# Peptides against a protein of PDB entry 3VA4, part 23

Target 1, 107 residues: chain A of PDB entry 3VA4
Amino acid sequence: EPIGQLRLFSGTHGPERDFPLYLGKNVVGRSPDCSVALPFPSISKQHAVIEISAWNKAPILQDCGSLNGTQIVKPPRVLPPGVSHRLRDQELILFADFPCQYHRLDV

## One batch from the design tools (peptide)

Design b1_p21_2_s1 (made by RFdiffusion4, then SolubleMPNN; from b1_p21_2, 11 letters changed)
Fold by OpenDDE base, seed 2:
Structure b1_p21_2_s1 (fold): chain B 107 residues (1-107), chain A 21 residues (1-21)
Amino acid sequence: as target 1 above (107 residues)
Amino acid sequence: MEAEIAEAIALGRSLRVRPAP
């Protein structure tokens, strides 16, 4: 069962897409084997990671030293590589130039 | 939330990015 969800909003790349998030490490990246595969040039092969340690704990987001970065929209902030950021429900995130939203699922 | 999503989309469009290796 997925613990959370990452929604990629619609854009020039296509329609909205939802990615399930599970316990453990959910890698966000351009590589097709990533849990959250974003097959776009601006996304690093292994761009970031969303780690969920327990169903009742907020996920931790870390940028993996991506070229174009990972940002929190509100309040605006670029995440330093490797620094843990606790995700809030409905948090808006930019992986490079792609806006996404994290949503906690009821478990 | 709609306004916040709009902000996120607008911010994304404003960024200058390059193809990652």
Scores: peptide ipSAE 0.774, ipTM 0.965, DockQ to the pose 0.938
Fold by OpenDDE base, seed 3:
Structure b1_p21_2_s1 (fold): chain B 107 residues (1-107), chain A 21 residues (1-21)
Amino acid sequence: as target 1 above (107 residues)
Amino acid sequence: MEAEIAEAIALGRSLRVRPAP
């Protein structure tokens, strides 16, 4: 079962979507085979990765050298490619221009 | 979290993005 969730907020693209996150690497990208598939032009095919090493450890977010970047909203910060960012529960993330929120599930 | 979510949405709308290859 999923350990976390990534919520894509509603917008011009459509309604809100929730993506389950599992142990291991959860790839965020435009490619349909990504764990978190965001089929939008501004999203790179392999945009970012959320790695969950254990149920009781904070996930690690890394940008994969995306064109339009990955950034944390509060405080505002563009993530350098390949640099690990430890996600906090309820953290707000922008993949390109798409705002999302990470949520840890109680399992 | 409502204010922070609003901030996230506003930030996204302000970004200049291009179609990725």
Scores: peptide ipSAE 0.775, ipTM 0.966, DockQ to the pose 0.919
Fold by OpenDDE base, seed 4:
Structure b1_p21_2_s1 (fold): chain B 107 residues (1-107), chain A 21 residues (1-21)
Amino acid sequence: as target 1 above (107 residues)
Amino acid sequence: MEAEIAEAIALGRSLRVRPAP
């Protein structure tokens, strides 16, 4: 069962989309093989990874050396590639120019 | 939270991005 959810807010690209997050690595990227597939030109094929362990259900977000970056909205911070960021519930994230929100599922 | 979401959306719109390879 999903441990978390990543919500992509609606925009010119289309309606809101929710992506389930599971234990292990949830790759965010343009490639259709990604767990969180964002099929947009500004998104790198493998853009970032959200890793959730069994020991700590709080996800770790890492940028994978994406072209247009990954950043936390509040407080604002661009994530250096490969540097771990522990996601907080309700945290707002930008993958390139696409705003998303992480939600911890109460399960 | 709604204001923060609006801020996130506004921030995204302000970014200069390029097509990724």
Scores: peptide ipSAE 0.771, ipTM 0.964, DockQ to the pose 0.930
Fold by OpenDDE base, seed 1:
Structure b1_p21_2_s1 (fold): chain B 107 residues (1-107), chain A 21 residues (1-21)
Amino acid sequence: as target 1 above (107 residues)
Amino acid sequence: MEAEIAEAIALGRSLRVRPAP
């Protein structure tokens, strides 16, 4: 059962997409085996990770040393590689140039 | 929230990105 959701907003790349987030590591990247597969050139193969613990359902976001970075939109912040960021409900994130939004699911 | 989403979209469009290896 998914604990959260990551929404990729629509754009020139295509329509909006929703990705379920589960307990454990949800890898964001261009590689097709990623939990959140973003098959776009600006996305690193292993771009970032959203980790959700059974003990703490608030997700932890970390950039994995991506080329084009991971940013929190408000307040604005570029995440240095490996730095933990606790995601807030409805938080807006940029993976490279792709805007996304995290939200908790009521489960 | 809608305004913040618009801001996020605008920010993405403003970034200079390169193809990742």
Scores: peptide ipSAE 0.770, ipTM 0.964, DockQ to the pose 0.921

Design b1_p21_2_s2 (made by RFdiffusion4, then SolubleMPNN; from b1_p21_2, 12 letters changed)
Fold by OpenDDE base, seed 1:
Structure b1_p21_2_s2 (fold): chain B 107 residues (1-107), chain A 21 residues (1-21)
Amino acid sequence: as target 1 above (107 residues)
Amino acid sequence: MEEEIQEAIELGRSLKVKPAP
């Protein structure tokens, strides 16, 4: 059962897409086997990870040493590789140049 | 559209990115 959602906003790349997030590691990347597969050139094969633990209230986002980075939008901040960032509900994130939003699901 | 979402979209549009290997 998904306990979170990552929304990729619509743009020149195409329509809006929603990705379910589960307990454990949800890899964000260009590789097709990623939980959150973003098949775009600016996205690294394994770009970032959203990890959700049963005992943690909020998911943890880490950049995996991506080429074009991972940013929190408000307040603006580039995440250093491997540094944990606890996601807030409704948080806006940029994976490279692709804006996304995390949503906590009620389960 | 919320202001913050629009800011996110605008920020993304402004970034200089390269194709990742």
Scores: peptide ipSAE 0.763, ipTM 0.961, DockQ to the pose 0.882
Fold by OpenDDE base, seed 2:
Structure b1_p21_2_s2 (fold): chain B 107 residues (1-107), chain A 21 residues (1-21)
Amino acid sequence: as target 1 above (107 residues)
Amino acid sequence: MEEEIQEAIELGRSLKVKPAP
């Protein structure tokens, strides 16, 4: 069962999409085999990773050296490659120019 | 939260991005 969810808000790309997040590494990227596949030109093939070590621990987000970066919206911060960021419930994230929101699921 | 979501969407639209290889 999923431990969390990443919501991609609607935009020119289409409607809103929800991606389940599981224990382990959830890779965000343009490659179709990514856990969170964002098939858009601005997204790097291996863009970022959301690692969840336990259901009761905050996920860790890391940018993987993406071209267009990964940003935390509030407070504003561009994540340097490889820097660990502990995700808060309801946190808003930008993968390149795509706004997303992390949601912790109560399981 | 809705207001914050809207700000995130607006921020995304304002970013300068390039096609990634």
Scores: peptide ipSAE 0.768, ipTM 0.963, DockQ to the pose 0.943
Fold by OpenDDE base, seed 3:
Structure b1_p21_2_s2 (fold): chain B 107 residues (1-107), chain A 21 residues (1-21)
Amino acid sequence: as target 1 above (107 residues)
Amino acid sequence: MEEEIQEAIELGRSLKVKPAP
């Protein structure tokens, strides 16, 4: 069962979408085989990864050397490629220009 | 939280991005 969820907010691309996150590596990218598939031109095929090692541990977000980057919204911070960022519950993230929010699920 | 979400949306709109290969 999913341990977390990534919400893509509504926008010009369409309505809000929710992506389940599971234990292990959840790849965010434009490629359709990504766990979190964001089929938008500004998103790199392999954009970022959210790794969840345990249900009770904060997920780790890493940018995978994406073209348009990955940013934390508050406080604003561009994530250097390959550098681990521990996600907080309700963390707001920008994958390129697409705002998303991570939240843990109560399982 | 709603204000923070709005901040995220506004930030996204402000970014200049390019099509990724």
Scores: peptide ipSAE 0.769, ipTM 0.963, DockQ to the pose 0.947
Fold by OpenDDE base, seed 4:
Structure b1_p21_2_s2 (fold): chain B 107 residues (1-107), chain A 21 residues (1-21)
Amino acid sequence: as target 1 above (107 residues)
Amino acid sequence: MEEEIQEAIELGRSLKVKPAP
C-alpha cells in the first residue's frame, strides 16, 4: 500500500491529481514510466526522485538535474541537483512550474 | 494551509520555464 501521496494541484493543465508513493524510488518526470508522471513540456523526462525507505518513511526528494528545477515553497529553496531534501508532511513543492503537495499517509 | 497552497500556486505562475528536451 502507498506510504505517501503527492497531490498535483489543478491548473491550466487540468484538474487535481493524486499520485501514490511507495517504498523505494518514486520518479517524478514527463516520461510515462515514471511513478509520478507529469506529462508536461516543462517537466524533464526524469525530473526528480522521491525515495522512501522502510527505516525512514519521510521521503527524500532529489532533483535529477532537471531543466526547470525543483524547489520547496516554504521557505523558498531551489534544490541543487542530487542534493537530498527530507520532505515534511504537507510540504509544498514546485516541479518546474507545477505546484504539488506531499502528504504522509497513515499506514 | 490554504494560504500556503495559494502561495505555491502563485509562485508557480510566476516562474519562467522552457520546454525540457
Scores: peptide ipSAE 0.764, ipTM 0.962, DockQ to the pose 0.950

Design b1_p21_2_s3 (made by RFdiffusion4, then SolubleMPNN; from b1_p21_2, 10 letters changed)
Fold by OpenDDE base, seed 4:
Structure b1_p21_2_s3 (fold): chain B 107 residues (1-107), chain A 21 residues (1-21)
Amino acid sequence: as target 1 above (107 residues)
Amino acid sequence: MEAEIQEAIALGNSLTVKDAP
């Protein structure tokens, strides 16, 4: 069952989308086989990864060397490729120009 | 919509991006 959720907010691209996050690696990218598939030109095929371990509920976000980057909104921070960022519940993230929000699920 | 979400959307709209390979 999902441990978390990534919400892509609505915009010119279309309606809001919710993606379940599971234990292990949840790849964010333009490729359709990504766990979090964002089929938009500004998103790299494998853009970032959200990894959730069995011993830690807090996911780790890493940019995978994406072209347009991954940013934390508050406090503002661009993530260098491969540098781990521990996600907080309700944290707001930009994958390229697409704003998302992580939610920890109560399971 | 929370103010922080609006800020995130505004930030996204302010970014210059290009098509990724």
Scores: peptide ipSAE 0.754, ipTM 0.958, DockQ to the pose 0.888
Fold by OpenDDE base, seed 1:
Structure b1_p21_2_s3 (fold): chain B 107 residues (1-107), chain A 21 residues (1-21)
Amino acid sequence: as target 1 above (107 residues)
Amino acid sequence: MEAEIQEAIALGNSLTVKDAP
């Protein structure tokens, strides 16, 4: 059962897509085996990770040393590689140039 | 569309990115 959801907004790349997030590590990246697979050139093979623990439903986001970075939108800031950021419900994130939104699911 | 989402989209569009290896 998914604990959260990451929404990739529509754009020139195509329509909106929703990715379920589960307990444990949810890797965001261009590699097809990533939990959140973003098959776009600006996305690193293993770009970032969203980790959800059993004791805390609020996910922890970390950039994995991606080429084009991971940013929080409000307030705008680039996440240094490996630095933990606790995601808030409805938080807006940029993976490289792709805007996404995290949603906590009611489970 | 919510204003903050529009802001996120605008920010993304403003970024200079490269193809990742």
Scores: peptide ipSAE 0.750, ipTM 0.958, DockQ to the pose 0.879
Fold by OpenDDE base, seed 3:
Structure b1_p21_2_s3 (fold): chain B 107 residues (1-107), chain A 21 residues (1-21)
Amino acid sequence: as target 1 above (107 residues)
Amino acid sequence: MEAEIQEAIALGNSLTVKDAP
């Protein structure tokens, strides 16, 4: 069962979408085989990865060298490629220009 | 809508991006 969720907020692209996150690597990208498939031109085919090693540990977010970057909203910070960022519950993330929110699920 | 979410949306809208290969 999913351990977390990534919410893509509604926008010009369409309605809100919720993506389940599981133990292991959850790839965020434009490629349709990504766990979090964001089929938008500004998203790299393999844009970022959210790795969840255990249900009781904070996920790790890494940018995969994406063109348009991955950044934390508050406080604003562009993530250097390949550098681990520990996600906080309710953390707001931009993949390129698409705002998302991570939240932990109660399991 | 929480203020932080509004901030995220505003930030996204402010970015200049281009199509990724």
Scores: peptide ipSAE 0.759, ipTM 0.959, DockQ to the pose 0.884
Fold by OpenDDE base, seed 2:
Structure b1_p21_2_s3 (fold): chain B 107 residues (1-107), chain A 21 residues (1-21)
Amino acid sequence: as target 1 above (107 residues)
Amino acid sequence: MEAEIQEAIALGNSLTVKDAP
């Protein structure tokens, strides 16, 4: 079962999408084999990674040296490549220009 | 939608991005 969820909000790209997040590394990127595949030009092939070590631990988000970056909305912060950010439930994230939200699932 | 989500969407819309290789 998924431990978390990443929601991509609706926009000009299309409707809202929900991506399940599992234990281990959940890669966010344009590459089709990514766990969170965002097939948009502004997204790097391997854009970021959300690593979940345990169901009861906060996931870790890292930018993978993406072209257009990864940002936390509140408090506002552009994530330097490879720097770990512990995700809070309901955290709002921008992968390039795409707003998303992390949600912890009840498991 | 919640205000913070609106802010996130607005922020995304404000960014200048390029096509990634």
Scores: peptide ipSAE 0.758, ipTM 0.959, DockQ to the pose 0.894

Design b1_p21_2_s4 (made by RFdiffusion4, then SolubleMPNN; from b1_p21_2, 11 letters changed)
Fold by OpenDDE base, seed 1:
Structure b1_p21_2_s4 (fold): chain B 107 residues (1-107), chain A 21 residues (1-21)
Amino acid sequence: as target 1 above (107 residues)
Amino acid sequence: MEEEIREAIELGESLEVKDAP
């Protein structure tokens, strides 16, 4: 079952969408086979990865060398490619220009 | 809408992005 959720906020692209996050690697990208598929031109085919290990349920976010980057909103920071960032519950993230929020599920 | 969510949305709208290959 899902360990977390990634919410894509509504915008000009369309309505709000929620993506379940599971143990292992959850790839964020424009490719349709990504766990978190964001079919938008500014999103790289494989943009970022959210990895959740069995040791603890806190996800690790890494940018995969995306063109338009991955940013943490508060405090503001652009993630260097391949550098691990431990996600906090309710953390706000920008994949390119698309604002998202991570939410931990109580399971 | 929370203040931080509003800020995130505004930040996204302000970014200069290009179509990824």
Scores: peptide ipSAE 0.756, ipTM 0.959, DockQ to the pose 0.884
Fold by OpenDDE base, seed 4:
Structure b1_p21_2_s4 (fold): chain B 107 residues (1-107), chain A 21 residues (1-21)
Amino acid sequence: as target 1 above (107 residues)
Amino acid sequence: MEEEIREAIELGESLEVKDAP
């Protein structure tokens, strides 16, 4: 059962997509085996990771040394590689130039 | 669409990015 959801908003790349997030590491990246697969050139193969623990269901977001970075939208903040950021419900994130939103599911 | 979502989209559109290896 998914604990969270990451929504990729629609754009020139195509329609909106929702990705379920589970306990453990949810890798965001261009590689097709990523939990959150974003098959776009600006996305690194392993771009970032959203890790969710059982004891703390608030996800931890880390950039994995991506080329084009990961940033929080409000307030704007580029995440240094490997530095943990605790995601808030409904937080808006940019993976490279792709805007996404994290949503905590009621489970 | 919420204003904050619009802001996120606009921010993304403003970024200069390159193809990642």
Scores: peptide ipSAE 0.759, ipTM 0.959, DockQ to the pose 0.887
Fold by OpenDDE base, seed 3:
Structure b1_p21_2_s4 (fold): chain B 107 residues (1-107), chain A 21 residues (1-21)
Amino acid sequence: as target 1 above (107 residues)
Amino acid sequence: MEEEIREAIELGESLEVKDAP
């Protein structure tokens, strides 16, 4: 049962896509075995990770040393590799040039 | 929220990125 969701907004790549997030590590990356598979050249094979330790706790986002980086949109902030960022509900994130939004699901 | 989403999209479109290995 997913407890969070990452929305990839529509763009030149195609339509909007929703990715379920589960307890544990949800890897964001170009590799097809990633929990959040973003099959785009600008995305690193293992780009970032969203770790959810409990359903009632804010997920932690970390960039995994990606080439094109991970950014928080508001306020603007590039995440240093390996530095934990607590995701807020409705947080807008850029993985490379792909805008996404995290939201908590009602369980 | 719509305006924030717009800003996110615009920011993404403005970035210079490279193909990752």
Scores: peptide ipSAE 0.765, ipTM 0.961, DockQ to the pose 0.942
Fold by OpenDDE base, seed 2:
Structure b1_p21_2_s4 (fold): chain B 107 residues (1-107), chain A 21 residues (1-21)
Amino acid sequence: as target 1 above (107 residues)
Amino acid sequence: MEEEIREAIELGESLEVKDAP
């Protein structure tokens, strides 16, 4: 059962896509075996990780030393590699140049 | 579409990125 969702907004890459997030580590990256597979050149093979330790705890986002970085949109913040960021519901995130939104699911 | 989402999309479009290895 998914605990959260990451929405990739539509763009030149194509239509909007939703990715389920589960307990544990949800890797964001270009590699096809990533939980959140973003098959785009600007995305690092292992770009970032969203770790969910429990359904009632905020997920932790960390950049994995990606080339083009991971940013929080509001308030604006580029995440240094390995620095933990607690995700808020509805938080807007940029993985490289791809805007996404995290949504907490009611379970 | 919410204003904040629009801003996020615009921010992404403005970024200079390179192809990752």
Scores: peptide ipSAE 0.765, ipTM 0.961, DockQ to the pose 0.913

## One batch from the design tools (peptide)

Design b1_p22_1 (made by RFdiffusion4)
Fold by OpenDDE base, seed 4:
Structure b1_p22_1 (fold): chain B 107 residues (1-107), chain A 22 residues (1-22)
Amino acid sequence: as target 1 above (107 residues)
Amino acid sequence: SPEVELTPEQLAAALRDAQKLA
C-alpha cells in the first residue's frame, strides 16, 4: 500500500493527478515506466527520485541531474543534483515548471 | 486520509515564489 502521495496540480497540461508513493525508490520522470510518470517534454526521462525507507518513512527527494531542475517552493530552494532533501508533509515541489505537492498518508 | 488542497490563490502565490528561482 502507498506510504505517501504526490499530487500534480492542474494546469495547461490537464487536470490534477495523484500518484501513490511506495517504499523504495519512486522515480519521477517523463519515461512511462516511472512511478511518477510526467509525460511532458520539459521533464527529464528520469528527473528525480523520491525514496522512502521502512526505517524512515519521511521521503528523501533527490534531483537526478534533470535538465530543468527540481525546486522546493517554500522556502525557495533549487535542489542540487544528488543532494538529499527530506520532504515535509504538504511540501510544494516544482519539477521543471510543474507544481506538485507531497502528502503523507496515514497507514 | 483527508488532504488539504491549496486554493487557487495559494497555488498562484506558490508559483510566483517558485518562478523567482528560475
Scores: peptide ipSAE 0.070, ipTM 0.654, DockQ to the pose 0.066
Fold by OpenDDE base, seed 5:
Structure b1_p22_1 (fold): chain B 107 residues (1-107), chain A 22 residues (1-22)
Amino acid sequence: as target 1 above (107 residues)
Amino acid sequence: SPEVELTPEQLAAALRDAQKLA
């Protein structure tokens, strides 16, 4: 049962895609083994991780030392590798230059 | 650290999708 969702907005790369997020570590990356697989050259094989410890706690986003970085849009912030960022509902995120949005699901 | 900037297309998509969730 998914607890959250990560939406990849549409763009030149293609249409919008929605990825379910579960308890534990949800890896974001170019590798097809990732929970959130973003098969684009500018995305690192293991780019970032969204960890959800409980349904009633905010997820933690952490960049995994990606080449092109992970950024929060509002307020603007580049995430240093390995530093935890608590995600707010409706948070806008850039993985490299790909805009995404996190939102929690009502479960 | 660089400023976070979206292309017009990315911004339009983000605003449209955010509106759908509201």
Scores: peptide ipSAE 0.061, ipTM 0.649, DockQ to the pose 0.086
Fold by OpenDDE base, seed 2:
Structure b1_p22_1 (fold): chain B 107 residues (1-107), chain A 22 residues (1-22)
Amino acid sequence: as target 1 above (107 residues)
Amino acid sequence: SPEVELTPEQLAAALRDAQKLA
């Protein structure tokens, strides 16, 4: 049962994609082994991690020292590696230059 | 290394995409 969702918006890479997020660590990266696999050259093999400790707690996003960074859109903020960012529902995130949106699922 | 701040293009793109869901 997914606790959240990460949406990758459509772009030159292709159509929109939705990734389910579960309890624990959801790794975002280019590696196909990642929970959120973004198979693009500008994405690091292990780019970031979204950790969900409970269904009723905000997920924590951390950049894993990615080459091209992780950014919050509103308000704009570049996440330093290892710094915890508590995700808000509907939050917009840039992994490298790929815009995504986190959505909390009501379960 | 990542840029110090979002580019106008990145911000605009993200906002446009989000607006599609409205």
Scores: peptide ipSAE 0.064, ipTM 0.637, DockQ to the pose 0.158
Fold by OpenDDE base, seed 3:
Structure b1_p22_1 (fold): chain B 107 residues (1-107), chain A 22 residues (1-22)
Amino acid sequence: as target 1 above (107 residues)
Amino acid sequence: SPEVELTPEQLAAALRDAQKLA
């Protein structure tokens, strides 16, 4: 059962897409093996990871040393590789230049 | 690392969507 959701907003790449997030590590990347597969050239094969340790705890986002970076939109923040960022509900995230939003699901 | 780069349109859309969830 999904604990959260990552929304990829619509853009030139196509329509909005929603990715379920589960307990454990949810890898974000260009590789089709990723939990959140973003098949775009600017996304690293293993770009970032969203780790959810419990349904009632904020997920942890880490950039995995991606080429084009991971940033929080509001307030603006560049995430250094490997540094844990606690995601807030409805957090807006940029993976490279792709805007996404995390939100917690009511389970 | 690059700076945050969202077009005004993208930001507006994101904020609207976020508001729907609130």
Scores: peptide ipSAE 0.052, ipTM 0.640, DockQ to the pose 0.096

Design b1_p22_1_s1 (made by RFdiffusion4, then SolubleMPNN; from b1_p22_1, 11 letters changed)
Fold by OpenDDE base, seed 5:
Structure b1_p22_1_s1 (fold): chain B 107 residues (1-107), chain A 22 residues (1-22)
Amino acid sequence: as target 1 above (107 residues)
Amino acid sequence: GPERVLSEEELEAALERAQTLV
């Protein structure tokens, strides 16, 4: 059923966590209503969104005007709010100070 | 609850940590 997966790496917050990504908008944020709920103080309630339009298309990542920002790790750069970034398989992303990794699932 | 603001140093440290995962 899920088309992709987002991994939250382990850290001082605790162990590694995996979040399924589905067709449509997958909101990343501190609010419990988010598809990818990251309940940490440095994460905005509505931090970012990963939108998947089709199973055969790369997801689109957008920062939602978060307080501490969203960054691509390689090459390193801060994503301007609302600007679309096409995710590559195995791409590393920083939501505030939390590193994550996206990977496509076989569907 | 309230949102925590990170310093430039904290963000730099986070990026450096993330880069070790590549």
Scores: peptide ipSAE 0.799, ipTM 0.965, DockQ to the pose 0.970
Fold by OpenDDE base, seed 4:
Structure b1_p22_1_s1 (fold): chain B 107 residues (1-107), chain A 22 residues (1-22)
Amino acid sequence: as target 1 above (107 residues)
Amino acid sequence: GPERVLSEEELEAALERAQTLV
């Protein structure tokens, strides 16, 4: 079962979408094989990764050297490639120009 | 297909939009 969720907010691309997050690596990217598939041209094929460990359900976000970058919204910060960022519940993230929100599931 | 490169202005605008969601 999923232990987290990533919400893609609605926009010109369409309505909002929710992606389940599981233990291990949840790859965010344009590739359809990604756990969080964002099929948009501004998203890198493998853009970022959200890793969730069994012993620590707090996810770690890393940008994978994406072209358009990954940003934390509050406070504003560009994530350097490969630098670990511990996600907080309800945290807003920008993958390129697509705002998303992480939600911890109570499981 | 090829990846779209965003301008700095587009990235800034995206951040501003995202900040309205907080």
Scores: peptide ipSAE 0.795, ipTM 0.964, DockQ to the pose 0.975
Fold by OpenDDE base, seed 1:
Structure b1_p22_1_s1 (fold): chain B 107 residues (1-107), chain A 22 residues (1-22)
Amino acid sequence: as target 1 above (107 residues)
Amino acid sequence: GPERVLSEEELEAALERAQTLV
């Protein structure tokens, strides 16, 4: 069962898409094998990872050394590669130029 | 294909757009 959800907002690329997040590592990237597959040229094949632990369901976001980076929207800041960021419910994240939103599910 | 490199201006614009969603 999914523990969280990552929403990709609609845009010129297409409609809104929701990705389920599970316990363990949820890889965000352009590669089709990624849990959160964002098939866009500005996204790195292995862009970032959202890790969720059973004992702490608050996700940890880490940029994987992406080319265009990962940013937290409010307050604005670029995430240094490999540095852990604890996601808050409803937090807005920018993977390259694609805004997304994390949503914690009640399970 | 090759990964597209965004300019600082493009990244700043993306952040500004994202901030309108808050």
Scores: peptide ipSAE 0.794, ipTM 0.964, DockQ to the pose 0.974
Fold by OpenDDE base, seed 3:
Structure b1_p22_1_s1 (fold): chain B 107 residues (1-107), chain A 22 residues (1-22)
Amino acid sequence: as target 1 above (107 residues)
Amino acid sequence: GPERVLSEEELEAALERAQTLV
């Protein structure tokens, strides 16, 4: 059962999509085998990772050295590769030019 | 295929769009 969710907002690419997040590493990337597969040319094959160590712990987001980067929307900042960022509930994230939102699920 | 490289302008525009979702 998923303990979190990543929402990809609607846009020119299509409608909104929701991706379940589980314990462990949830890889975000263009590769189809990624937990959060974003099949868009601006997304790196392995773009970032959302690691969840426990259901009651905030997930850790790390950019994996992506070409176009990962940004936190509020407050605005680019995440340096490999640097851990603790995700807040409802946090908005930019993977390249694709805005997403993380939210924890009530398990 | 090859990854598309975004310009700083495109990234800034994306950030501005994302900020409207807050």
Scores: peptide ipSAE 0.801, ipTM 0.965, DockQ to the pose 0.973

